# Peptides against a protein of PDB entry 5HB3, part 11

Target 1, 150 residues: chain A of PDB entry 5HB3
Amino acid sequence: RQMQDRCMSEYNQRIRNAPEGSIDPFRMACYKIIGRCDLSNRSLDGLQTDVNDWIWLQFNLARETDRSLELAGESYGLAELQASIREIGLKHFPKTAAEDTNGSFGMFFYLQILAGMFEQAIAYLYPFSYVDAVHFAIALTYYGLLRPVD

## One batch from the design tools (peptide; made by RFdiffusion4, then SolubleMPNN)

Design b1_p9_6_s1 (from b1_p9_6, 3 letters changed)
Fold by OpenDDE base, seed 3:
Structure b1_p9_6_s1 (fold): chain B 150 residues (1-150), chain A 9 residues (1-9)
Amino acid sequence: as target 1 above (150 residues)
Amino acid sequence: DKFFEEIMS
């Protein structure tokens, strides 16, 4: 807790008071990851990042919590990450094959799989690539990850 | 999220 508090303090001080261009983005990233600073902003400013970096950060910031114990406090766990991916999908990815212009559906499928949204991922992929959807469905079902009955 | 807003816009 003491370390986290110090991280929060340093993070806020640097964000507010550091001269422009003097902030080390890697150091700030460390404060965010270790101290869980500013969880409402789950991105790394000043760094060249890709989708893999983004999803890695999301999982590192996510924590499994007991729903019965968190009545008043906000938490960021797998459910919140899944909700975020759903929202990203609605805003930035094609909803149907007819809307696909650059083949970006594959990235959204990938994000859904990483987040454990298997049934939704397969359902999404099916109209874009029937063959691939069937292959993934077979594999996921075999390992007990795809549950069509649920 | 901010990240996707920046890269997808």
Scores: peptide ipSAE 0.214, ipTM 0.843, DockQ to the pose 0.324
Fold by OpenDDE base, seed 5:
Structure b1_p9_6_s1 (fold): chain B 150 residues (1-150), chain A 9 residues (1-9)
Amino acid sequence: as target 1 above (150 residues)
Amino acid sequence: DKFFEEIMS
């Protein structure tokens, strides 16, 4: 808690008072991750990142419990992350094979699996790759993560 | 998500 408070203090100080162009983006990223500062902005400005970096950050910032060390109004959990992934899917990924121009369906499947959206992930993958969808469904069922229909 | 939109652009 003491470390988080220090991070929050430093983060706020730099955001408000640092000269333009003087902020080290890596240092600010550390404050974001460790101090959980300004969770309304889940971005790492000034850094080159990929999808793996994005999803890693989301899970680090998410909390499963209702108990939060965050300020009021900055709650972020798995449900919010899942909602975000749904929205991302609607905006940035193909809904059908006919819409697939770059083969990005696999990435959206991957994101859904990581977020525990197993039923939706399998349903999404099925029209793109029947064989792969069946194999993943079998594996998920085996580990009790997917409930088969009667 | 702002960050995701940035990396997908």
Scores: peptide ipSAE 0.217, ipTM 0.850, DockQ to the pose 0.271
Fold by OpenDDE base, seed 2:
Structure b1_p9_6_s1 (fold): chain B 150 residues (1-150), chain A 9 residues (1-9)
Amino acid sequence: as target 1 above (150 residues)
Amino acid sequence: DKFFEEIMS
Protein backbone atom coordinates (compact mmCIF):
# COMPACT_ATOMS: atom_id res chain seq x y z
CA ARG B 1 0.00 0.00 0.00
CA GLN B 2 2.84 2.35 0.73
CA MET B 3 4.25 1.65 -2.69
CA GLN B 4 0.88 2.23 -4.27
CA ASP B 5 0.51 5.55 -2.51
CA ARG B 6 3.93 6.63 -3.67
CA CYS B 7 3.12 5.62 -7.21
CA MET B 8 -0.11 7.55 -7.10
CA SER B 9 1.62 10.61 -5.73
CA GLU B 10 4.38 10.53 -8.32
CA TYR B 11 1.95 9.83 -11.13
CA ASN B 12 -0.30 12.73 -10.24
CA GLN B 13 2.61 15.06 -9.71
CA ARG B 14 4.15 14.28 -13.06
CA ILE B 15 0.86 14.44 -14.93
CA ARG B 16 0.13 17.85 -13.48
CA ASN B 17 3.53 19.48 -13.25
CA ALA B 18 5.93 17.88 -15.70
CA PRO B 19 6.87 19.90 -18.77
CA GLU B 20 5.29 18.68 -21.97
CA GLY B 21 7.29 15.95 -23.62
CA SER B 22 9.50 15.35 -20.61
CA ILE B 23 7.58 12.44 -19.11
CA ASP B 24 9.16 9.02 -19.50
CA PRO B 25 6.33 6.88 -20.86
CA PHE B 26 7.84 3.70 -19.45
CA ARG B 27 7.96 5.15 -15.98
CA MET B 28 4.41 6.34 -16.28
CA ALA B 29 3.41 2.90 -17.45
CA CYS B 30 4.94 1.42 -14.32
CA TYR B 31 2.91 3.81 -12.18
CA LYS B 32 -0.21 2.86 -14.09
CA ILE B 33 0.33 -0.87 -13.73
CA ILE B 34 1.75 -1.06 -10.22
CA GLY B 35 -0.01 1.89 -8.67
CA ARG B 36 -3.27 1.45 -10.55
CA CYS B 37 -3.33 5.17 -11.13
CA ASP B 38 -6.19 6.82 -12.99
CA LEU B 39 -8.07 3.63 -13.83
CA SER B 40 -10.49 5.59 -15.97
CA ASN B 41 -7.65 5.81 -18.48
CA ARG B 42 -6.60 2.25 -19.23
CA SER B 43 -4.02 2.98 -21.90
CA LEU B 44 -0.27 3.40 -22.05
CA ASP B 45 0.33 6.78 -23.60
CA GLY B 46 3.54 7.36 -25.49
CA LEU B 47 4.26 3.68 -26.00
CA GLN B 48 3.97 1.62 -29.13
CA THR B 49 1.68 -1.20 -28.10
CA ASP B 50 -0.37 -3.83 -29.88
CA VAL B 51 -3.65 -5.55 -29.12
CA ASN B 52 -1.89 -8.15 -27.00
CA ASP B 53 -0.36 -5.43 -24.86
CA TRP B 54 -3.74 -3.76 -24.55
CA ILE B 55 -5.60 -6.86 -23.48
CA TRP B 56 -2.83 -7.77 -21.04
CA LEU B 57 -3.17 -4.36 -19.46
CA GLN B 58 -6.94 -4.68 -19.20
CA PHE B 59 -6.71 -7.98 -17.37
CA ASN B 60 -3.93 -6.67 -15.18
CA LEU B 61 -6.04 -3.72 -14.09
CA ALA B 62 -9.31 -5.62 -13.76
CA ARG B 63 -10.30 -6.49 -10.20
CA GLU B 64 -13.30 -8.09 -8.60
CA THR B 65 -14.50 -5.11 -6.60
CA ASP B 66 -17.75 -3.70 -5.37
CA ARG B 67 -18.48 -0.64 -7.45
CA SER B 68 -20.22 1.02 -4.55
CA LEU B 69 -17.04 0.87 -2.49
CA GLU B 70 -14.84 2.45 -5.13
CA LEU B 71 -14.49 6.07 -6.10
CA ALA B 72 -15.52 7.13 -9.57
CA GLY B 73 -12.88 6.04 -12.04
CA GLU B 74 -11.40 3.50 -9.65
CA SER B 75 -13.71 0.58 -10.40
CA TYR B 76 -12.85 -1.84 -13.17
CA GLY B 77 -13.77 -5.49 -13.31
CA LEU B 78 -14.50 -8.26 -15.76
CA ALA B 79 -17.96 -6.91 -16.51
CA GLU B 80 -16.51 -3.56 -17.52
CA LEU B 81 -13.89 -5.26 -19.66
CA GLN B 82 -16.55 -7.33 -21.38
CA ALA B 83 -18.55 -4.20 -22.02
CA SER B 84 -15.48 -2.60 -23.55
CA ILE B 85 -14.90 -5.61 -25.79
CA ARG B 86 -18.50 -5.45 -26.99
CA GLU B 87 -18.14 -1.78 -27.76
CA ILE B 88 -14.85 -2.31 -29.56
CA GLY B 89 -16.45 -5.06 -31.60
CA LEU B 90 -19.31 -2.89 -32.68
CA LYS B 91 -17.02 -0.07 -33.74
CA HIS B 92 -13.90 -1.67 -35.13
CA PHE B 93 -14.54 -5.24 -36.24
CA PRO B 94 -16.55 -6.75 -39.08
CA LYS B 95 -20.08 -7.83 -38.30
CA THR B 96 -20.44 -10.03 -41.38
CA ALA B 97 -18.15 -11.89 -43.73
CA ALA B 98 -18.92 -9.32 -46.38
CA GLU B 99 -17.43 -6.62 -44.17
CA ASP B 100 -14.29 -8.62 -43.47
CA THR B 101 -11.62 -7.08 -45.67
CA ASN B 102 -8.60 -7.72 -43.48
CA GLY B 103 -9.52 -10.99 -41.82
CA SER B 104 -9.75 -9.24 -38.48
CA PHE B 105 -12.74 -11.27 -37.33
CA GLY B 106 -10.32 -13.71 -35.76
CA MET B 107 -8.90 -11.03 -33.51
CA PHE B 108 -12.31 -10.07 -32.20
CA PHE B 109 -13.14 -13.71 -31.65
CA TYR B 110 -9.87 -14.02 -29.74
CA LEU B 111 -10.64 -11.02 -27.55
CA GLN B 112 -14.09 -12.35 -26.71
CA ILE B 113 -12.64 -15.72 -25.78
CA LEU B 114 -10.05 -14.12 -23.51
CA ALA B 115 -12.75 -12.06 -21.85
CA GLY B 116 -14.84 -15.16 -21.14
CA MET B 117 -17.55 -14.19 -23.61
CA PHE B 118 -17.74 -17.73 -24.94
CA GLU B 119 -21.31 -17.86 -26.18
CA GLN B 120 -20.96 -14.52 -27.90
CA ALA B 121 -17.61 -15.52 -29.37
CA ILE B 122 -18.99 -18.71 -30.90
CA ALA B 123 -22.05 -16.92 -32.21
CA TYR B 124 -19.80 -14.30 -33.75
CA LEU B 125 -17.40 -16.77 -35.34
CA TYR B 126 -20.03 -19.06 -36.84
CA PRO B 127 -20.94 -16.97 -39.90
CA PHE B 128 -17.24 -16.44 -40.68
CA SER B 129 -16.14 -20.03 -40.20
CA TYR B 130 -18.73 -22.55 -39.11
CA VAL B 131 -16.15 -25.35 -38.95
CA ASP B 132 -13.97 -23.42 -36.53
CA ALA B 133 -16.99 -22.32 -34.54
CA VAL B 134 -18.17 -25.90 -34.14
CA HIS B 135 -14.71 -27.06 -33.08
CA PHE B 136 -14.42 -24.33 -30.48
CA ALA B 137 -17.96 -24.94 -29.30
CA ILE B 138 -17.22 -28.61 -28.73
CA ALA B 139 -14.04 -27.82 -26.83
CA LEU B 140 -15.63 -25.11 -24.70
CA THR B 141 -18.59 -27.34 -23.90
CA TYR B 142 -16.28 -30.18 -22.96
CA TYR B 143 -14.56 -27.97 -20.40
CA GLY B 144 -17.85 -26.60 -19.10
CA LEU B 145 -17.27 -23.10 -20.38
CA LEU B 146 -20.04 -22.98 -22.98
CA ARG B 147 -23.69 -23.20 -22.03
CA PRO B 148 -25.58 -24.69 -24.95
CA VAL B 149 -28.89 -23.11 -25.77
CA ASP B 150 -31.68 -24.03 -28.18
CA ASP A 1 -11.39 2.75 -25.80
CA LYS A 2 -8.62 5.23 -26.51
CA PHE A 3 -6.25 2.58 -27.79
CA PHE A 4 -8.65 1.15 -30.32
CA GLU A 5 -9.82 4.56 -31.38
CA GLU A 6 -6.22 5.34 -32.18
CA ILE A 7 -5.07 2.09 -33.74
CA MET A 8 -8.22 0.98 -35.53
CA SER A 9 -9.33 4.33 -36.91
Scores: peptide ipSAE 0.207, ipTM 0.842, DockQ to the pose 0.315
Fold by OpenDDE base, seed 1:
Structure b1_p9_6_s1 (fold): chain B 150 residues (1-150), chain A 9 residues (1-9)
Amino acid sequence: as target 1 above (150 residues)
Amino acid sequence: DKFFEEIMS
């Protein structure tokens, strides 16, 4: 649509030609979200954001595409988001209770749940909080999101 | 991810 094309055009022009510090980051964010510009950069530059903002943006930008395009690295869908969350977990979140100094395990569990990584989320949570992991497993099973082994 | 590299590192 014409609106998307206009957003892309304006985004590209400003990124390439505007002096540093002269770009309104909120306006650029609008171009990113509406125009889906430069999907290789899935962040909002110049804005103070938190993890909730980040995950919201990821879901807004994610689109289901053909698997052939996924292999070519030209698409960003749920699978790519899940892969990103997995990598983030490996780099930035505790792997064991002994490594958890900030209590941040809950945030990574939260991200995995939002991304539909239910089995992995439960497996991750279990060593940190047995009771919580069991409760979530029961709930997920009840709603058909977690399948018990036959 | 750029965001997590900035915030978590």
Scores: peptide ipSAE 0.205, ipTM 0.841, DockQ to the pose 0.312

Design b1_p9_6_s2 (from b1_p9_6, 4 letters changed)
Fold by OpenDDE base, seed 2:
Structure b1_p9_6_s2 (fold): chain B 150 residues (1-150), chain A 9 residues (1-9)
Amino acid sequence: as target 1 above (150 residues)
Amino acid sequence: DDFFKKIMS
């Protein structure tokens, strides 16, 4: 907790007082990850990142906490992550096979699986690749992760 | 959201 407080202090001080362009993005990333600073902004500014980096960060920052016990902007759990993935899916990923030009449907399926959105993931994958969807459905059911829905 | 817009564009 003492470390977290120090990280928060340094993070806030630098974002407010540091000269423009003088902030080391790696240092700021460390403060964000370790100190969980500014959870309303779940990105690594100034760093070249990919989808894997992004999703890793989301899971790293996500915690099961009582929202009522946290200050505004400091609450982030699995539900919020799932909501974010849903929104990303709606905005940036194909909804039908006809819209899939780059084969990006697999990435969205992957993100949903990682976030525990198993039913939604299978439902999404099915129209793109029913064979793969069936295989994953069988596996997920076997491990008790997929609940049958009508 | 902005991140995905950047990488998926």
Scores: peptide ipSAE 0.028, ipTM 0.682, DockQ to the pose 0.455
Fold by OpenDDE base, seed 4:
Structure b1_p9_6_s2 (fold): chain B 150 residues (1-150), chain A 9 residues (1-9)
Amino acid sequence: as target 1 above (150 residues)
Amino acid sequence: DDFFKKIMS
């Protein structure tokens, strides 16, 4: 808690008071990750990142807590992450095999699996790869993670 | 997410 508070303080101070162009984006990233600073901005500004970096950050920032317990009244948990993934899927990933020109369907499937969206993940994967969808469905069912849905 | 919009655009 002490470290988190310190990170928050340093983060806010630097954002507000540091001279333009003097902020080390890696240092700010450390504050954000360790201190969960500025949860409304769940990205690493000034850094080149990919989808793996993004999802890693989301999970590191996500906490299952009441909003009242958050330092700045911000709340970000698994439910919010899942909602974000749904929205990202709608905007940035192919809906059908015909739309997929770069094989990115697998990435969205992966994101859904990581977020525990198992039924949605299988449903999404099925039209792209029947065999893979069946294999994952069997495995998820075996471990009690998949529920039948229409 | 704005980040994804940036990288996936």
Scores: peptide ipSAE 0.029, ipTM 0.689, DockQ to the pose 0.358
Fold by OpenDDE base, seed 3:
Structure b1_p9_6_s2 (fold): chain B 150 residues (1-150), chain A 9 residues (1-9)
Amino acid sequence: as target 1 above (150 residues)
Amino acid sequence: DDFFKKIMS
């Protein structure tokens, strides 16, 4: 916790007091990852990031915590990550095949799979690509990851 | 966010 507190202090101090253009974005990223600073802002400012960087960061920041032991800190686990994926889906991805203009449905399917949202992922993919949805459903069912009886 | 800009491009 001492290290975490130091990271938090340095992170906040630099964001508020550092001269413009003097902040090392990689150093700030280290503070955020190690210290879990400002979990409400799960992005790396000043760095060029892609979808892989984003999802990697989400998983690194996510922690399985016992709710009974958690005092006052922000909780961010798998459930919160899944909620974020749902929110992103609602805001930035097509809801139906008719709304698809650039084929971005595949990216949302990918994000749901990574987050363990298998049933939702298959249900989402089905109207966009029937064949692919069936293939993934078979594989996921075979390995006990898809639970159609739920 | 750059991430979302890439998704929407």
Scores: peptide ipSAE 0.028, ipTM 0.682, DockQ to the pose 0.605
Fold by OpenDDE base, seed 1:
Structure b1_p9_6_s2 (fold): chain B 150 residues (1-150), chain A 9 residues (1-9)
Amino acid sequence: as target 1 above (150 residues)
Amino acid sequence: DDFFKKIMS
């Protein structure tokens, strides 16, 4: 795609040659999203972002394509996103109710749900909020997203 | 990594 190639070219040129502090972060964000440039860096530098911005970006960048078709061996799909969320959980979120000091467990549950990690999300939520975990499990099962054990 | 600091605050 000619548009993608152009975005990648301009993105790389600016990163390499532009003076420090002279790059418009919004323009670079456009290149990142449209051109899928530098998939190893899945963040928007120079912009204030929150968890919603981050997860939105991850889904926009995620593609289920063969790695051989990507430049410089870059690839990022749903599996890699799920792996990233798992890693984030290990590093930044409480593992047990006893470790939870600010109620951040809900955010990690939310991220897992968005990434389709339904079984893991329910398992994680259960010790923090039994009632909520049961309700979500029922709903997910109803929609065929959570498979009960036979 | 800034948003992680934000959500943990």
Scores: peptide ipSAE 0.027, ipTM 0.693, DockQ to the pose 0.650

Design b1_p9_6_s3 (from b1_p9_6, 3 letters changed)
Fold by OpenDDE base, seed 2:
Structure b1_p9_6_s3 (fold): chain B 150 residues (1-150), chain A 9 residues (1-9)
Amino acid sequence: as target 1 above (150 residues)
Amino acid sequence: SSFFEQIMS
């Protein structure tokens, strides 16, 4: 907690007082990751990142049991992550095979799997690749991860 | 990636 408080103080100080364009993005990233600073902004500003970096960060920042330890108004858990994935899916990924022009459905399926959204992932994959959906459904059922959906 | 750019936009 002491380290977190220190990170927060330094993070906020730099955000408010640093000359424009002088902020070290790597240092700020460290504050974000280690200090869990500014959880309302779950991105690494000023860094060239990809989807893997983004999703890694989301999981790193997600906490279920420690929400009470977070700053007031800054809580982020698996439920919030899943909500974010749903939102991303609605906005940026194909809904049907006809809409898929670049094969990006696989990435959204992947994100849902990572986030534990197994039923939704299978349901999503099914119209794009029946065979793959069945295989994953079997595997997920085998491991007790797939449950009936109402 | 185009995907990431969309997320960050």
Scores: peptide ipSAE 0.018, ipTM 0.607, DockQ to the pose 0.176
Fold by OpenDDE base, seed 5:
Parts: sequence; C-alpha cells; structure tokens
Structure b1_p9_6_s3 (fold): chain B 150 residues (1-150), chain A 9 residues (1-9)
Amino acid sequence: as target 1 above (150 residues)
Amino acid sequence: SSFFEQIMS
C-alpha cells in the first residue's frame, strides 16, 4: 500500500511535469504494473509491444479479489477482460472461414482460451478447423473446463 | 484507438 502510493505519486508527477521526450516508457510501465496507476489506460505508451505483451498486461491488471485497493472509479476484472476480447473479436477477426484471408482466426481462438471463454472458443474454431475444435473440446471436457450442453 | 486496434490494423 505504501509502495502503491509512492508509485502513484511518482507516476502523476511525471505525467504532469516531465518535459516531452524525457519520460522513460519502461519506468512508466513499471509504475502502471506495480502501482496500478491509471487503470483506465491499459496500454503502454512509447513501447513496442505485440499481442502477447498486450494480453499479459491485461491479465496482470485484472483483479477480482479486493477492489477497495483500487482507485475509485477504476475497476478491471476478468469479466471486463472477457467483454473486451468479445468486442475485439467482433471488430477485428473473421466471423467465417470465407472471411479469413490471413489466418487470424487462430489468434482470436487463443485469446478466448486464455480468458477462459472455452465454450465460445470451441464454437468459434469449429467452422475454421473441425478437427482441431474436436480435439480441444475433448481435452477441455476431460479437465472439466468445458460445459457440454445437455 | 486502443493498442489492440493499432496492432491489428
């Protein structure tokens, strides 16, 4: 808690007062991750990142245990992450195999699996790769993660 | 735009 307060203080001070181009983006990333500063902005400005870095950050920032530790008005949990992934899917990923020109369906499947959206992930994968969808469904069912419809 | 929109564009 004391560390969080210090991080927030430093973060806010630098955001407000630091000259342009003087801010180390890695330092700011540390404040965001450790201090959980400015959770409304879940990106790392000034850093070259990929989808793996992005999703790692989302999971790192997601909290369900004690929202009282967060700043007022800033809440981000698994449900919000899942909602974000769903919206991303609707906007940026193919809905059918006919729409898939670059093979990006696998990435959306991957994101859904990471977020625990197992039923939706299998349903999405099925029209793109029947065999793979069946294999994943079997595995997820075996581990009790997939809820088959009665 | 979000970071994700940037990497997917």
Scores: peptide ipSAE 0.014, ipTM 0.615, DockQ to the pose 0.300
Fold by OpenDDE base, seed 1:
Structure b1_p9_6_s3 (fold): chain B 150 residues (1-150), chain A 9 residues (1-9)
Amino acid sequence: as target 1 above (150 residues)
Amino acid sequence: SSFFEQIMS
C-alpha cells in the first residue's frame, strides 16, 4: 500500500510538473505497472511498442479485484480487457475474407486466444481459414478450454 | 505500426 501510494504520488507529480522532454518514459512505465497509476490510460507514452508489448501491458494491468472495492476508483480486470479487444476488433480488423487485404485476421484471432475468448476466436477464424479453425477447436476442446454445446 | 498507434492513441 505504501509503495503504491508513493508510485502514484511520483507519477502524478512528474506528469503535471516535469519540464517538457525531461520525463523518463521507462520510469513512468514502472510507475504505471508497479503502482497501477492512471489505469484509464493503458499505453506507454514516449515508448515505441508493438502488438506484443501492448498485449503484455494489458495483461499486467488487468487484475481481478474485489468488485465491492471498485465503486469509487479505477479498476481494470479480464472482463474489461476482453471488452477492449472486442471493440478493437470491430474498429480495426476485417469482418470477412473479402475485407482482409493485409492478412491481419490472424492477429485478431491471436489476441482473442490470449484473452481467453476461445469461442469467439474460433467463430471469427472459421470464415477465414476453415481448416485452421477446426484444428484449433479440436485442440482447445482437448485441453478443456472450449466447451461444446451439450 | 500505424495500426497500433491508432489503438494506443
Scores: peptide ipSAE 0.017, ipTM 0.604, DockQ to the pose 0.153
Fold by OpenDDE base, seed 3:
Structure b1_p9_6_s3 (fold): chain B 150 residues (1-150), chain A 9 residues (1-9)
Amino acid sequence: as target 1 above (150 residues)
Amino acid sequence: SSFFEQIMS
């Protein structure tokens, strides 16, 4: 608790008062990740990031802990992450095979799989790549991760 | 633009 409070204090102070260009983005990232500061903003400002960096950050910030221990009512768990991925899908990825122009459906499938959204992932992939969807469905079912309807 | 920038836009 003391460490978290200190991280929050330092984070807020630097964000508000530091001279332009003087902020070490890696230090700020540490405050965000370790101190769980400003969970409403799940980004790393000033850092060059890709999809892998983004998803890594989301999983690190997503934590199934006692919500009573979180400061200022900020909580971010797997359910919230899944909701975020769903929203990103609706905004940035093709919804149907007819909308796919660059094959980006695979990335959204990948994100859903990482987040444990197996049923949704298979359902999404099926119209884009039938064979791949069937193969993944078989594998996921075999390991008890996919719950097919009887 | 990076994927991250696209998500944040």
Scores: peptide ipSAE 0.021, ipTM 0.614, DockQ to the pose 0.171

Design b1_p9_6_s4 (from b1_p9_6, 4 letters changed)
Fold by OpenDDE base, seed 1:
Structure b1_p9_6_s4 (fold): chain B 150 residues (1-150), chain A 9 residues (1-9)
Amino acid sequence: as target 1 above (150 residues)
Amino acid sequence: SSFFDEIMS
């Protein structure tokens, strides 16, 4: 707790008071990850990042906490992450095979799997790649992650 | 735009 409070203090101080261009983005990233600072901004400013970096950060920041202990708007758990993935899917990924122009469906499938959205992931993959969807469904069922309907 | 929007653009 003491470390987290210190991280938040340092993060806020630097954001507000540091001279322009003097902020070390890696240090700020450390504060964000360790201190979970500014959860409304789930990005690493000043760093070149990709989708893998983004999703990694989301998982590191996502916590199941008592919302009453957090400031309004600062809560971020798995449910919020899953909601974000759904929103991203609606905006940036093909909804049907006919809409797929660049094969990006695989990335969205991947994101859904990582977020534990297994049923939705399989349902999404099925029209794009039947064989792959079946294989993943079998594997997920074997590990008890997919709930088959009798 | 969100960070992800920038990645996907």
Scores: peptide ipSAE 0.026, ipTM 0.625, DockQ to the pose 0.282
Fold by OpenDDE base, seed 3:
Structure b1_p9_6_s4 (fold): chain B 150 residues (1-150), chain A 9 residues (1-9)
Amino acid sequence: as target 1 above (150 residues)
Amino acid sequence: SSFFDEIMS
């Protein structure tokens, strides 16, 4: 707790008082990841990042902590991550095969699988690639991860 | 715009 408080203090001080261009983005990233600072802003400002960096950060920030011990508004777990992925899907990824111009459906499928959204992932993939959806469904069922509706 | 919006746009 003392370390977290120190990280929060340093993080807030630098964001508010540091001259423009003087902030080390890597140091700020360390405070965010280790100290769990400013969980409402789940991005790494000032760093060149891609989708892989983004999803890595989300999983590192997501904690299955006892919600009773977390301060109100600072809880971020798997459920919140899944909600974020769902929102991203609605905004940035094709909903149907007819809308897919760049083949980006695979990335959204991948994000859903990583987040444990197996049923949604298979349902999403099915209209884009029937064969792949069936293969993944069989595999997920075999490992008990997919709950087929009886 | 969120960081992700910037990456995906």
Scores: peptide ipSAE 0.025, ipTM 0.605, DockQ to the pose 0.321; fails the geometry check
Fold by OpenDDE base, seed 5:
Structure b1_p9_6_s4 (fold): chain B 150 residues (1-150), chain A 9 residues (1-9)
Amino acid sequence: as target 1 above (150 residues)
Amino acid sequence: SSFFDEIMS
């Protein structure tokens, strides 16, 4: 708690008062991750990142805590992450095999699996790769992660 | 737009 407060203080001080070009992006990233500062902005400004870095950050920032204990307007949990992945899927990934031109369906499948969206992930993968979808369905069922649809 | 939108564009 004391560390978090210090991170928040330093983060806020730097974003408001630091001269242009003097901010170390890595230091700011540390404050964001450790202090969970400014959760409305879930990106790392000034850093070259990829989708793996992005998703790693989302999971680190996501918390299932009492919303009353967080700063107003800064609630971010698994449900919000899942909603974000769903929206990303609608905007940036193929909906059918006919729309897939670069094989990006696998990345969206991966993101859904990471977020615990197992049923949706299998349903999505099925029209792209029947064999893979069946194998993953068997594995997820074996571990009790896939819920049978009645 | 999120960072993800930038990398996927």
Scores: peptide ipSAE 0.026, ipTM 0.631, DockQ to the pose 0.278
Fold by OpenDDE base, seed 2:
Structure b1_p9_6_s4 (fold): chain B 150 residues (1-150), chain A 9 residues (1-9)
Amino acid sequence: as target 1 above (150 residues)
Amino acid sequence: SSFFDEIMS
């Protein structure tokens, strides 16, 4: 708690008081990651990041904590992450094979799997690759991860 | 949204 408070204090101080362009993005990233600062903005500003970096950050920031213990608006768990992935999927990934021009469907499938959205992931993959979808469905079922959609 | 657009572009 003390570390988090310190990180938040430093983070906020720098954002508010630092001259424009003087903020070290790596230092800010450290505050973001360690202190979980400003969870409303779940990105690493000023850094070149890819999808892997983004998803890594999301998982690091996500906590299944009692929301009553977190400051209002600072709650971020798996459910919120899953919601974000759904939103990203709707906006940035192909919905059908006909829309897939660059093979990006695999990345969205991957993100859904990482987030534990197994049923949605299989349903999404199915029209793109039937064989792969069936194989993953079998595997997920074997491990007890795939449940019938109610 | 802007971040992902940049990554996916």
Scores: peptide ipSAE 0.026, ipTM 0.594, DockQ to the pose 0.497

Design b1_p9_7_s1 (from b1_p9_7, 3 letters changed)
Fold by OpenDDE base, seed 5:
Structure b1_p9_7_s1 (fold): chain B 150 residues (1-150), chain A 9 residues (1-9)
Amino acid sequence: as target 1 above (150 residues)
Amino acid sequence: DELAKAIME
């Protein structure tokens, strides 16, 4: 708690008082991750990041809350992350095999799996790669993670 | 990289 309070204090001080471009982006990232500062901004400004960095950050910042709070948007949890991934899929990934030009379908499948969206992930993958979809479905079913009739 | 940027927006 003491460390978190110090992080918050330093973060606020830097944001308010430091000249633009003078703040070390890695330091600011530490304040966000460790100190949980400014959680409404779930990105790392000034850093070159990839999809793995992004998704890791999202999971790191997400917290378990009461369902009522999640539905009200008072917190950022798994449900909100899943919703974000769904929206990302609609905007940035191929919806059919015919739309696939660069093989990016695999990344969207990957994101869905990480977020526990197993049924949706398998359904999405199937038209792109039948064999892979079947193999993942078998494995997920074996571990009780896939509910094909739900 | 371009895709990553788009996803993060």
Scores: peptide ipSAE 0.102, ipTM 0.829, DockQ to the pose 0.825
Fold by OpenDDE base, seed 1:
Structure b1_p9_7_s1 (fold): chain B 150 residues (1-150), chain A 9 residues (1-9)
Amino acid sequence: as target 1 above (150 residues)
Amino acid sequence: DELAKAIME
């Protein structure tokens, strides 16, 4: 608790008082990840990041919380992350093969798998690649992550 | 890279 309080204090002080461009973005990232400072902003400013970095950060910031708190929007957990991925999918990824101009469907499939959205991931992948969808479905079923219809 | 930026926004 003491460490967390110190992190928050330093984070707030630097954000408010530091001259523009003088803040070490890596230090700020540490405050975000370790100190859990300003969780409403789930990005790392001043750093060059890719999708893998982004999703890694989201998982690190997400915590298991009481479901009641999740519904109240006071916490960020897996459910909120899954909702975010769904929203990102609707906005930035192709819905059909005809809309796929750069092969980005695979990335959205990947994000869904990481977030445990297995049924949705398979359903999404199927029209793009039947063979791949079947293979993943078999594997997921084998490990008990995808439930066959009885 | 452009896609990554768009997703992170």
Scores: peptide ipSAE 0.101, ipTM 0.828, DockQ to the pose 0.861
Fold by OpenDDE base, seed 3:
Structure b1_p9_7_s1 (fold): chain B 150 residues (1-150), chain A 9 residues (1-9)
Amino acid sequence: as target 1 above (150 residues)
Amino acid sequence: DELAKAIME
């Protein structure tokens, strides 16, 4: 707890008072990941990041604790991550095959699978790639991860 | 979102 408090203090001090360009982005990343500082901002500023870095960070920041058991006012778990992915999908990925101009549907499918959104992932993939959707559906069903409609 | 930024790049 003392370490966490110190991390929070240092993080806040640097964000507010450090001269421009003097902040080490890697140090700030450590405060966020280890110290869980400023969880409302789930990004790594000043670093060159890609989609893999982003999703890795989200999973690390997410708690495995059931929200119902958490006494904390703010919780970030798998459900919140899933909601974020859904929102990103609505904003930045094609909704139909007709809207697909760059083949980016695969990335959104990938993100949904990582987040355990299996039914939604298969439903999304189906109009883009029938064959792939069927293959994934069979596998997921076999392992009890997909709930087929009766 | 950082993801959005990354996707747009």
Scores: peptide ipSAE 0.071, ipTM 0.823, DockQ to the pose 0.202
Fold by OpenDDE base, seed 2:
Structure b1_p9_7_s1 (fold): chain B 150 residues (1-150), chain A 9 residues (1-9)
Amino acid sequence: as target 1 above (150 residues)
Amino acid sequence: DELAKAIME
């Protein structure tokens, strides 16, 4: 608790008072990850990151249940992460094979799988690659992770 | 890279 409070204090102080361009982005990242500061902003500003970094961050910030020390406005769980991935999919990934210009469908499939969105992932993959979708569906079913509608 | 940026926004 003391650490979190200190992190929040330092984070807020730097955000508000530091001259422009003087903030160490790595230090701010530490406040974000370790101190869970400003969880409404789930990005690492000032750092060059990729999709893997982003998804890693999302999983680290997501909690099944809110900690008692977390502010109500900073609640973020798996459901919210899944919603975010869904929104990203709608905005930035092809919805059909005809829309696929750069082969990025695989990345969205990957993100959905990581987030446990198995049914949606399979449904999404199916029009792009029937064989792969079926194989993944079989595997997911075997492990009890896929619940197809009867 | 552009995709990553878009996703992270």
Scores: peptide ipSAE 0.101, ipTM 0.828, DockQ to the pose 0.861

